# Ledger of designs, part 70: peptides against a protein of PDB entry 6O8C

Target 1, 262 residues: chain A of PDB entry 6O8C
Amino acid sequence: VGLRYEKISLPKIHPRYDLDGDASMAKAVTGVVCYACRTASTLLLYQELMRKGVRWLVELVKDDYNETVHKKTEVVITLDFCIRNIEKTVKVYEKLMKVNLEAAELGEISDIHTKLLRLSSSQGTIESSLQDISSRLSPGGLLADTWAHQEGTHPRDRNVEKLQVLLNCITEIYYQFKKDKAERRLAYNEEQIHKFDKQKLYYHATKAMSHFSEECVRKYEAFKDKSEEWMRKMLHLRKQLLSLTNQCFDIEEEVSKYQDYT

## One batch from the design tools (peptide; made by RFdiffusion4, then SolubleMPNN)

Design b2_p15_2_s2 (from b2_p15_2, 4 letters changed)
Fold by OpenDDE base, seed 5:
Structure b2_p15_2_s2 (fold): chain B 262 residues (1-262), chain A 15 residues (1-15)
Amino acid sequence: as target 1 above (262 residues)
Amino acid sequence: ESSYVSEEELKKILE
């Protein structure tokens, strides 16, 4: 879930010269572009915070991975040791069978050996899964966080500053239009200036809204969508790691049942 | 002189 903002649009700019209407329109435009500036700043801040969160989560998952690998390694060592000991025991009992003794015991030990070998085989599957996870987290992998540096808006883009410049221009025209309104009637030259300023206002406003929409909102939404998708995948990966860890513990527990034979 | 400039004309002027 991303940051919510209100959809904004410019008021209709009437082409007719009207001092009262133009002042009101300019006021509305100033308000809209001002909101765009604030919104752009907020969206930028949100993205920067999310980038920090992404980096934090990556490190957390890497730690989880390392812990799982460590546990897996311990289990492999224990299991291999147990298998070797059981194999030695089997050889001893096979020698005893030459004198027709301990047949039942040999069968039991042989069954244990078979079970341990099955457990050892499962370790291969765990290893494969860990390798897959590692590949996904590696640079260029499916869960790489490179997107966080590429998608969205960045402070270096200076979008807020660019919008602020346009807002300043618009605000100046608005204040002039307030003065023009107070005059009730303008001389010919002042009227022409007013008309030109109205055109400038339109230009600045359109440029501001275009920039806001295309360079701020659109990119933010792309970042938001990508972040949500990535976060879901990362959470799922953490669950997978937990599952693998639990499998290692289960194997360790099973092996512990046969320690009396080692 | 006309106190009216159409929206289309404004757009053209601003191009």
Scores: peptide ipSAE 0.013, ipTM 0.464, DockQ to the pose 0.168
Fold by OpenDDE base, seed 3:
Structure b2_p15_2_s2 (fold): chain B 262 residues (1-262), chain A 15 residues (1-15)
Amino acid sequence: as target 1 above (262 residues)
Amino acid sequence: ESSYVSEEELKKILE
């Protein structure tokens, strides 16, 4: 998913001196470079918006992480409390067993104790998973957003402004060529100036197109690809967090079944 | 002079 733009190319260049043809060519070149300027601006804006989106998503996922950690902690406390209570009960019944009292109940409580201990052991796995997620989200982690500040084009690059300068030069020549066309015939000196301006036009146009392609489009595409990859990974991570949260709820529900014995 | 701008001249400018 990204911005769609049309591939642009410069019109055919004719070396022949032709006032009508040169004016038409200059008009076409002006149009192409103008499109490049607008497109570069749009691509820049898109990237800036995406950077904001990336920052937003990072904060969202961090919040989700913190909530999951909180829930996990709550479950651990509840589970530990339940285990301690069951252990106390087991000790009491063990004492009673010396007198052969309540043997059947002791067996049931002991089984519950064993189940709770198994649940407690699973908390270590959840903790490890959370730590892994935390490490990935850390500044030096695999899901750090540092790429968003490095990849692509930035306002500080002044790409749009650079293209605009070239466009201005091209436009000026185009307007002169319109005037030249209206004259139908030029004096020798004016003809030479026209030819030089035509060369300048080609120079500026080529420079603009190269800059657009190499510094705007190419970098944008790289940014787009990186962002798509990163976003996919972040969404997957968020799903992992949700899974961990659900596991905590499942454990809590299971513990609640045994609260009658505590 | 010539009614043509030589390709060579154009190339030189683009270098």
Scores: peptide ipSAE 0.014, ipTM 0.481, DockQ to the pose 0.187
Fold by OpenDDE base, seed 4:
Structure b2_p15_2_s2 (fold): chain B 262 residues (1-262), chain A 15 residues (1-15)
Amino acid sequence: as target 1 above (262 residues)
Amino acid sequence: ESSYVSEEELKKILE
């Protein structure tokens, strides 16, 4: 789950002045930091896409919730209507019993009434479950998506741009080192500049790698972990909603069996 | 003329 990236590291430092070696080193550094830039960009894109996905899923689950609530309400109305009709029938039969009505019929209606009341009682449990789900989805709830907006890296952080600036500096030095290599020998002043640039190159590279690791990778990993956890919980919640919906359908079907008595 | 870039200096930058 999530994007895979390769662990990158800077090449070893060689303190010796070596035009060939320094050019090779600079090339390697350029490659590493370039990879960091690309990776940072990819990680950012992934997170942005995931944020969209999170928002989509939230809306989907909210729709599921509303549908479940609607179905529950429908069943409650139907059930209450059925119960009221059965109760009226029971009262009539009780009065008729005093005038020689068969007890078996009253018993059957009474049993149906009892069953309907049990079904009605189950609606309370469904309501409680829906309330729990609602609370979890509400702002500040356990399934709030505020983390998606806070965690990870964002375009506003300008991480890729910052890395690109450092890469540009490094690349410039690399190109100079290629030229230096081609010269085979440098004058004293140029040699000193080369040495100084070598230090600058590592300075920029180190800064880039630190920024990449601390501000890009670390935050991405945190985002990924939270995303996975949240997603798992959301999917579970969606299954719960489906279960509740199915329970409502089951109750409705059961009630339909007794409509002949209403 | 020094034929070396100070290793210590480079390490310091990398710290």
Scores: peptide ipSAE 0.014, ipTM 0.488, DockQ to the pose 0.170; fails the geometry check
Fold by OpenDDE base, seed 2:
Structure b2_p15_2_s2 (fold): chain B 262 residues (1-262), chain A 15 residues (1-15)
Amino acid sequence: as target 1 above (262 residues)
Amino acid sequence: ESSYVSEEELKKILE
């Protein structure tokens, strides 16, 4: 998962004054830094989209949680009602036993009562699990999405714009070097300017590549790694919620088997 | 004037 990009490096910059070579070098540098700009933009976009996705997923999981809690509550109510009815039945049969022997029936009802109580006890475990999930989803919890706002690159960092400025400078020098090449030979002053521009180009290019690698790529990779880890945890949590929901349905089904006795 | 500037010198200038 994540965006694939090519590792880029600056071409070798020859120290010798060479109009043809310098033009070619400048062209290559322009291309590399241009790619860096585009890549940085793409990486930023990816992260922004992922952040939106993260927020969406959080809300989705919260909804799932709420639904599970709701279902659990319904089951608790149903179960409690059933237990109360069975308890009433038990009392009736106990009274009847004084007059008529209903031992077999009473035994059956008592067993049902015991089973229902066990089911009721299991609700505590479900509740505990839900509470754990809630705590993990809560602000400051283990599944908080604060990392998404901290990790990676952001539009406010202006990385793409910074790179674009450098690219503009480099491009300007490249075009000048094309002109210089066309002249075949430069006067002394123009030659000196060319040499200075070559130094500037090197400076801008180095700065661009450093910025790209350290501020864009590195941070993106960190974001990517964190997002993958977080996503895995969220997926697992959703599975846990589903499991809990299914447990609630299972309990409800079990309770339904005994409704004829109530 | 020399048309050659060593890479090291260039780096030094850019420091």
Scores: peptide ipSAE 0.015, ipTM 0.463, DockQ to the pose 0.171

Design b2_p15_2_s3 (from b2_p15_2 with Y10L E15K)
Fold by OpenDDE base, seed 3:
Structure b2_p15_2_s3 (fold): chain B 262 residues (1-262), chain A 15 residues (1-15)
Amino acid sequence: as target 1 above (262 residues)
Amino acid sequence: ESSYVTEEELEEILK
């Protein structure tokens, strides 16, 4: 779930010269663009925090992977040792059978040997799964976090600063319109200036809204969507690692049942 | 004209 924000739109700007209406309109525009600035800042902050979270999660999963690999290695060593011991025992009993009839015991040991070999074969599947996970986590893998550095908005884009500049221009015009309203009537030259300022206000406001929508909101939404997808995949991968770990424990437990024969 | 930022300055900032 991403950050919630309200959809904003510019108020209607009437072409008619009206000091009261223009002041009111300018106030509303100032409010909208101010909200855009704040929202852009918040969206940026959210993304930066998410990037930190992504990096953290990557490291966490890498640690989980290493632990799983370590456990797998331990089990392989134990299993191989057990197999070698059983094989030695089998050879001894085979020699003894030439002298004594120990056929029943030999059969039992041989069955254990067969079971251990099957367990050993399952380790190959675990290894393959771990290799797959490793490849996915690699810098060029499907779960690489390169997207986090590419998608969305960044401080270097200076979107908030750009919007702030526009807001400042708009605010200045708004304050002038408040003064104009107080005068009730303007001289011809002042009236013309007011009209030009109104055009500038519209220009700045439109630029601000376009920039906000295209460079802030749109990119944020793209980042959000990508992050959600990536997070789901990472969580699934973590579950896979846990499953592999559990399989190693299961094998270890089964091997322990046969250690009395080795 | 705005005393804060000229149109030219604004354009440069927005690049």
Scores: peptide ipSAE 0.020, ipTM 0.657, DockQ to the pose 0.051
Fold by OpenDDE base, seed 4:
Structure b2_p15_2_s3 (fold): chain B 262 residues (1-262), chain A 15 residues (1-15)
Amino acid sequence: as target 1 above (262 residues)
Amino acid sequence: ESSYVTEEELEEILK
């Protein structure tokens, strides 16, 4: 689902010199950019936490994979042992049949042998599936987690710090505008400074909003989208592994039924 | 000191 945030926009900035209006506008701008800073920080934190989660999940799935492989190997060994024993028995019975043994017993053993061979064949399919899963989890595979390190925003980008600098500049101007408002009237030079600062405020605010939108929000959303897609695939993969494990258990159980004949 | 800025110039910058 991801982190929710409010869409923000700058207030309308009037070109007219108005001490009251400019102070109010500056206050609003300060608030908006402040929110952007906080939001950027929160989005960054979220992504960092998600990256940890991704790494954790990768390791978990790898463990699941290894467990499945281990179980599969165990079953293969057991199955092969049973097959070898049955084959020996079949050979003995075939020799004895030449000396007038009951055909019914040989038939039953042969049927068991056939069933075991079928089970052995299914192990090949499981192996193929495991290989596919391994390839997907391998570096460069479809489920590689390299995207988590590349997508989104990172502390090294220093986006929050950059926004904070702009916020500081804006806040300073706001405080000055608050003072200007209190003066009710400014001398000519101070008025010109006020107007110039208003331009600066606009530039800083615009830069902040642009940076927030393009370098924070956009990248976050891209990260979020990729993470959701990847997570869905990983969960599906985990279910596949579970299915394979269960198949191994089922085979083991079936083989156990024939152990009395081995 | 800051440069002189007219309302017109500001309007142009802010549009």
Scores: peptide ipSAE 0.019, ipTM 0.623, DockQ to the pose 0.103
Fold by OpenDDE base, seed 5:
Structure b2_p15_2_s3 (fold): chain B 262 residues (1-262), chain A 15 residues (1-15)
Amino acid sequence: as target 1 above (262 residues)
Amino acid sequence: ESSYVTEEELEEILK
């Protein structure tokens, strides 16, 4: 689940010269851009944390994979050993049957042999599944984490810093507008400066909002969507690994039932 | 720094 944030918009800016209105407007603009700065910072932090989480999860799943491979290998060795022993026993009993000795035990041993061979054949399916998982986890695979480094915003983009600079400019104008308001009436030159500052404020605010929306929010949302998709796939893969591990344990348990005959 | 516009232009932009 991603971070929730409020959609923000700039307040209405009236073109007419009004010291009280302009001060109030400037205050509101400052507030909005402040929120944008904070939000951008939070979104960046979230993404950085998610990137760390992604790396961690990749390593975790790789470890799970290796453990599963190890278990599978162990089972293969055990099966092969049991099969060889049963085959020897079958040969002995076949020789005994030729001299009209006990046939009842031969049937049971032959059935065990058949079951073991079936278990051995199932290992091929497990191996194929493991290979598929390996390919997906490999560099360039479907579950590669390269997207985490490409999508979203990064500290190197300096989006927060850029917004902060704009906020500083806006804040300066806001403070000046407070002073202007306190004067109640400005001289002609001061009035002109006020009007120019209002234009600057609008410019900075618009730039800030555009940057926030296009470079921060949009990229974050793309990152979020991709991360959610990737995470679902990774969790599914992990579940598959667990299933394969359990299959290996089941086979091992079944083989253990026949060890008395080997 | 943004280039300053006339009051009329500003009114149009802010409208």
Scores: peptide ipSAE 0.017, ipTM 0.593, DockQ to the pose 0.125
Fold by OpenDDE base, seed 1:
Structure b2_p15_2_s3 (fold): chain B 262 residues (1-262), chain A 15 residues (1-15)
Amino acid sequence: as target 1 above (262 residues)
Amino acid sequence: ESSYVTEEELEEILK
C-alpha cells in the first residue's frame, strides 16, 4: 500500500559524565537521526512520485471518458437514424392497412419501433451518468486532485535539509566524543566543554526527532490516507465508464439487428 | 549546509 518505515526513538541520555558511555550514546543518536534523514527523503520521494501518478491517472480517466462520450454519440446517431427509418416504414404500412391488407407485418415493425424507443430512453440514463462523471472530474469536483498539492511534504519545505543540518551538528559532537574517549581522561576545561556539548547534542537530537515526527511522518501519513481514498474512487470511476461503454455497445448491437428493416 | 552553525543560525533554519 504505502511505504513502510521503522518507528524510531532516541536513546536515553544519561546526565552522568562518562566518556565511554557518552561516545556510545552519541553514536546511537547519530544513527537514529541519520535514519530520520534518509526516511524523510524516501517519504518525500514517494509523495512526489505519487503526485505524478495522480496526474497520470487523471489524464487516463479523462481519455476514457472522452472515448465513452464518443461511443455514446455514435450510438445515438445510429439509433436515431434507425428510429426515423422505422417510423417511415410504419407510416407506409399504415397506409396499406387502409385498403385492408395484412396486419402481421405492421405489428412486427411496430414492436421494433417500441423497442428502439426504449433503447433511446436508456440513452438518457447514460447521458446523465456521463454528466455526473464529468462533474466529478471537473475542477472543484469530488475527484479533484487538489489534495495532492496540499497534503504531505514538498521539496520546498526543505525538511530533509533541515534534518541534515541537525545531523551534521550531532555528528560533529559524536566525533569529538570519540576523541574524548580516546584520551581516557580530560582536563577540567575540556571536561566542562564535553558536558556542554552533551547538552547541545540532546538539543539537536530532540529538535530533529520532533521535526521528523511532526513535519515529515505525520504529513506523509495524511497524504497516504488521502491518496488511498482518492485512488479507490478513481478506479471505481473507471469501472463505471467501462460499464457505460459496454452499455453503448449493447445498444449498438441491438440496433444492428433491426437495421435489416430499414 | 555545514555543521558549523550557531544556535541562532540553527533556529533560523528550523523556522
Scores: peptide ipSAE 0.021, ipTM 0.655, DockQ to the pose 0.045

Design b2_p15_2_s4 (from b2_p15_2 with T6S Y10L E12K)
Fold by OpenDDE base, seed 1:
Structure b2_p15_2_s4 (fold): chain B 262 residues (1-262), chain A 15 residues (1-15)
Amino acid sequence: as target 1 above (262 residues)
Amino acid sequence: ESSYVSEEELEKILE
């Protein structure tokens, strides 16, 4: 899970004045920093898409939660109704027994009543679980998506643009070095300029690489790790909701068996 | 961002 990218490093920059070598080196540096720019852009895009996905998943899970709550409520109403009816029946039979009338069914009805009460007790557990889930999904809860806004890189960081500026500077020097190479020999002053430009190239390149590593890659990895952890928890929560829903259906089915007595 | 240095210093930086 997550984007794969190649680990990059700057080529060796030799101090020796060599027009051919310097042009070649500058080309390589340009390539590396260009890759960094593209990679940074891709990593940013991935994170933005993931943030959208996170929001989507939150809404999906909230919908699942609401459906489960609705089903639970329905079952509670049905169960309570059934319990009340059975209790009325029990009272009638108890009165019959007081006058010594045969009521063989009383034992069965009482057993049903006991079973229904047990089912009612299980609803309390479901309710507690739903409350826990609600708490986890609530703002500030364990499954809050605040991390998605905090971790990683954002467009406002302008990382790609910053790298692009450095790339432009590097590219300009590269093109100059191509021209220098074509001249085969430089005058003294131009040679000195070439050497200073080589120094500038080094500074721009190192700055680009450090920025890429520290502000793009590192933050992306942190985002990725948080995303994976959060996603796993959310998926597990969905499974829990499904389980609770199934429990409600099971209770409803059990209650339906006793509806003939209500 | 770059500081202009002598050839010798440049050599040290690029080394």
Scores: peptide ipSAE 0.018, ipTM 0.618, DockQ to the pose 0.147
Fold by OpenDDE base, seed 5:
Structure b2_p15_2_s4 (fold): chain B 262 residues (1-262), chain A 15 residues (1-15)
Amino acid sequence: as target 1 above (262 residues)
Amino acid sequence: ESSYVSEEELEKILE
């Protein structure tokens, strides 16, 4: 869920010369473009905050990964040690079998050995999963955060400043149109100036709305969509890491049951 | 200004 904003559009600009109508139209345009400026600023701020959040989450997940790897390593060491000890025990009992003794015990130890080997195999699967996660988090991986630096709008784009310049031009024309309205009637030359200013207003407004739509809103929406997708994947990955950690604990617990034989 | 912009021209521009 991203930041919500109101959809804005320019009022219809009538070509007819009308001092009252033109003043009202100019006021409305000024309001719309002013809102666009504020909205662009807010959208930019939101994205910058989200980028900080993304970086934070990446570090958090990396920490989770490292903890899981550490736990896995500990379990591997313990498991390998246990397997080696059981194998030594098996050899001892095999020697005893030469004198037809301890047959039942040998069977039990052999079964334990088989179980430990299965656990070792599962540990290999955990390793493979961790490698997959590592690859996904690595530069160029599917969960890399490079998109956060590429998608959306950035302060360096100076979109807010560009819109503000256009707003200033529009506002000046609006104030002039208020004065023109107060005159009730303009001389021919002033009327022509008014018409030219109306044309300028149109171009500034159109440029502002185009810039807002294409360079601010569109890019923001793309960033929003990408961030939501990425966040879902990262949260899922964290759950996977937790699952792998739990599997390591389960293996450790199972191995501990056989410590009396080592 | 001595320039003239007709309503028709403005209409065309504002289309």
Scores: peptide ipSAE 0.018, ipTM 0.615, DockQ to the pose 0.118
Fold by OpenDDE base, seed 2:
Structure b2_p15_2_s4 (fold): chain B 262 residues (1-262), chain A 15 residues (1-15)
Amino acid sequence: as target 1 above (262 residues)
Amino acid sequence: ESSYVSEEELEKILE
């Protein structure tokens, strides 16, 4: 998952003075740097959208967590109530047992009590799991989204603007080279200016490509990789929450089987 | 800046 972009490189720049070749080269350079600008903008937009998505997902998972906790709490209350009622029943039957009555029933109720206590114990495991999930979701936890604010490129970096400035300079030189080409031959001074502009174009282009590759593409790739890793972990966590929720429902269902005895 | 840049110098710059 991620944006696809083409690897770009600068055309070969011939050192020899050639009005036709220089115009063509300048055109190609303009195109390449223009593509870099557009690509950088697109990569930035993608990252910004992903950051929004990350924040949204965090909130969603937190809501899921809260719902799971709520369900767990509900089950605990129900289970505890059932246990207390069964315990009362056990006490009654124990008293009756003194007169040798209801021995079989006492055994059954005692078994139910044991099962309920086992279910109660399992709730402890669920609680521990929920606490673990909470810790992972908390600030500073393993699933914190701080990376989303750190990794990648940001609007504040002004990478697109920086590239645009360079593109403007390059474009200006390109248009001049078109004019120079149309002249077919330049006077000495104009020829020297052309040569200097060619040098400037080279530096602008090189700077643009370096900036694009090192500050835009590289950082984007890092962001992308981190986001994929984080997303996988979040999805796994959601599955864990679902599992815990289902366990709560299973316990609730099991408890319901014994409510007739209370 | 010199108003003159030789082809050789430009070659070096563009390398």
Scores: peptide ipSAE 0.019, ipTM 0.614, DockQ to the pose 0.120
Fold by OpenDDE base, seed 3:
Structure b2_p15_2_s4 (fold): chain B 262 residues (1-262), chain A 15 residues (1-15)
Amino acid sequence: as target 1 above (262 residues)
Amino acid sequence: ESSYVSEEELEKILE
């Protein structure tokens, strides 16, 4: 998913002196470079918006993480409390067993105790998973958003402005070529100026196209690819957090079944 | 610049 733009190329530039042809060529070049300027601006805007989206998503996932940690902590406290109560009960019944009282109940409570301890052991796995997620989201982690500040084009690069300067130069030459065309024939000096301007036009146009391709389009594509990869990973991580949350709820539900014995 | 540039020279530049 990304912005669609048309591939552009410069028109053919004929070396022959031709006032009509040169005016037409200059018009076409102006159009192409104008499109490049507009496209560069659009690509820049898209990237800036995506950067905002990235920051937003990071904060969202951090919030999800914190909620999951909170829920996990709550469950741990509840579970530990339940375990302690069951252990106390077991001790009481063990004392009673010396007199051969309540043997059947002791067996049931002991089984519950064993189940609770298994649940408690699973909390360690959840904790480890949360720690892994935290490490990945950390500034030096694999899911850090530092790439968003490095990849692509930025306003500080002034790519649009640079292209605009070139466009202005090209446009000026185009207007001159329109005038030259209207004259039909130029004096020797004017003809030479026209030829020089044509060279300048070519220079500016090629410079603009090179800059557009290398500094705008290429970097945009790199940013786009990186963003897609990163977003996919972030969404997966969010699903992992949800899974961990659900595991906590499942444990809590199971513990609630044994609360009658505590 | 007002120096003479031939069509041939321009052709070379545009190549």
Scores: peptide ipSAE 0.019, ipTM 0.615, DockQ to the pose 0.121

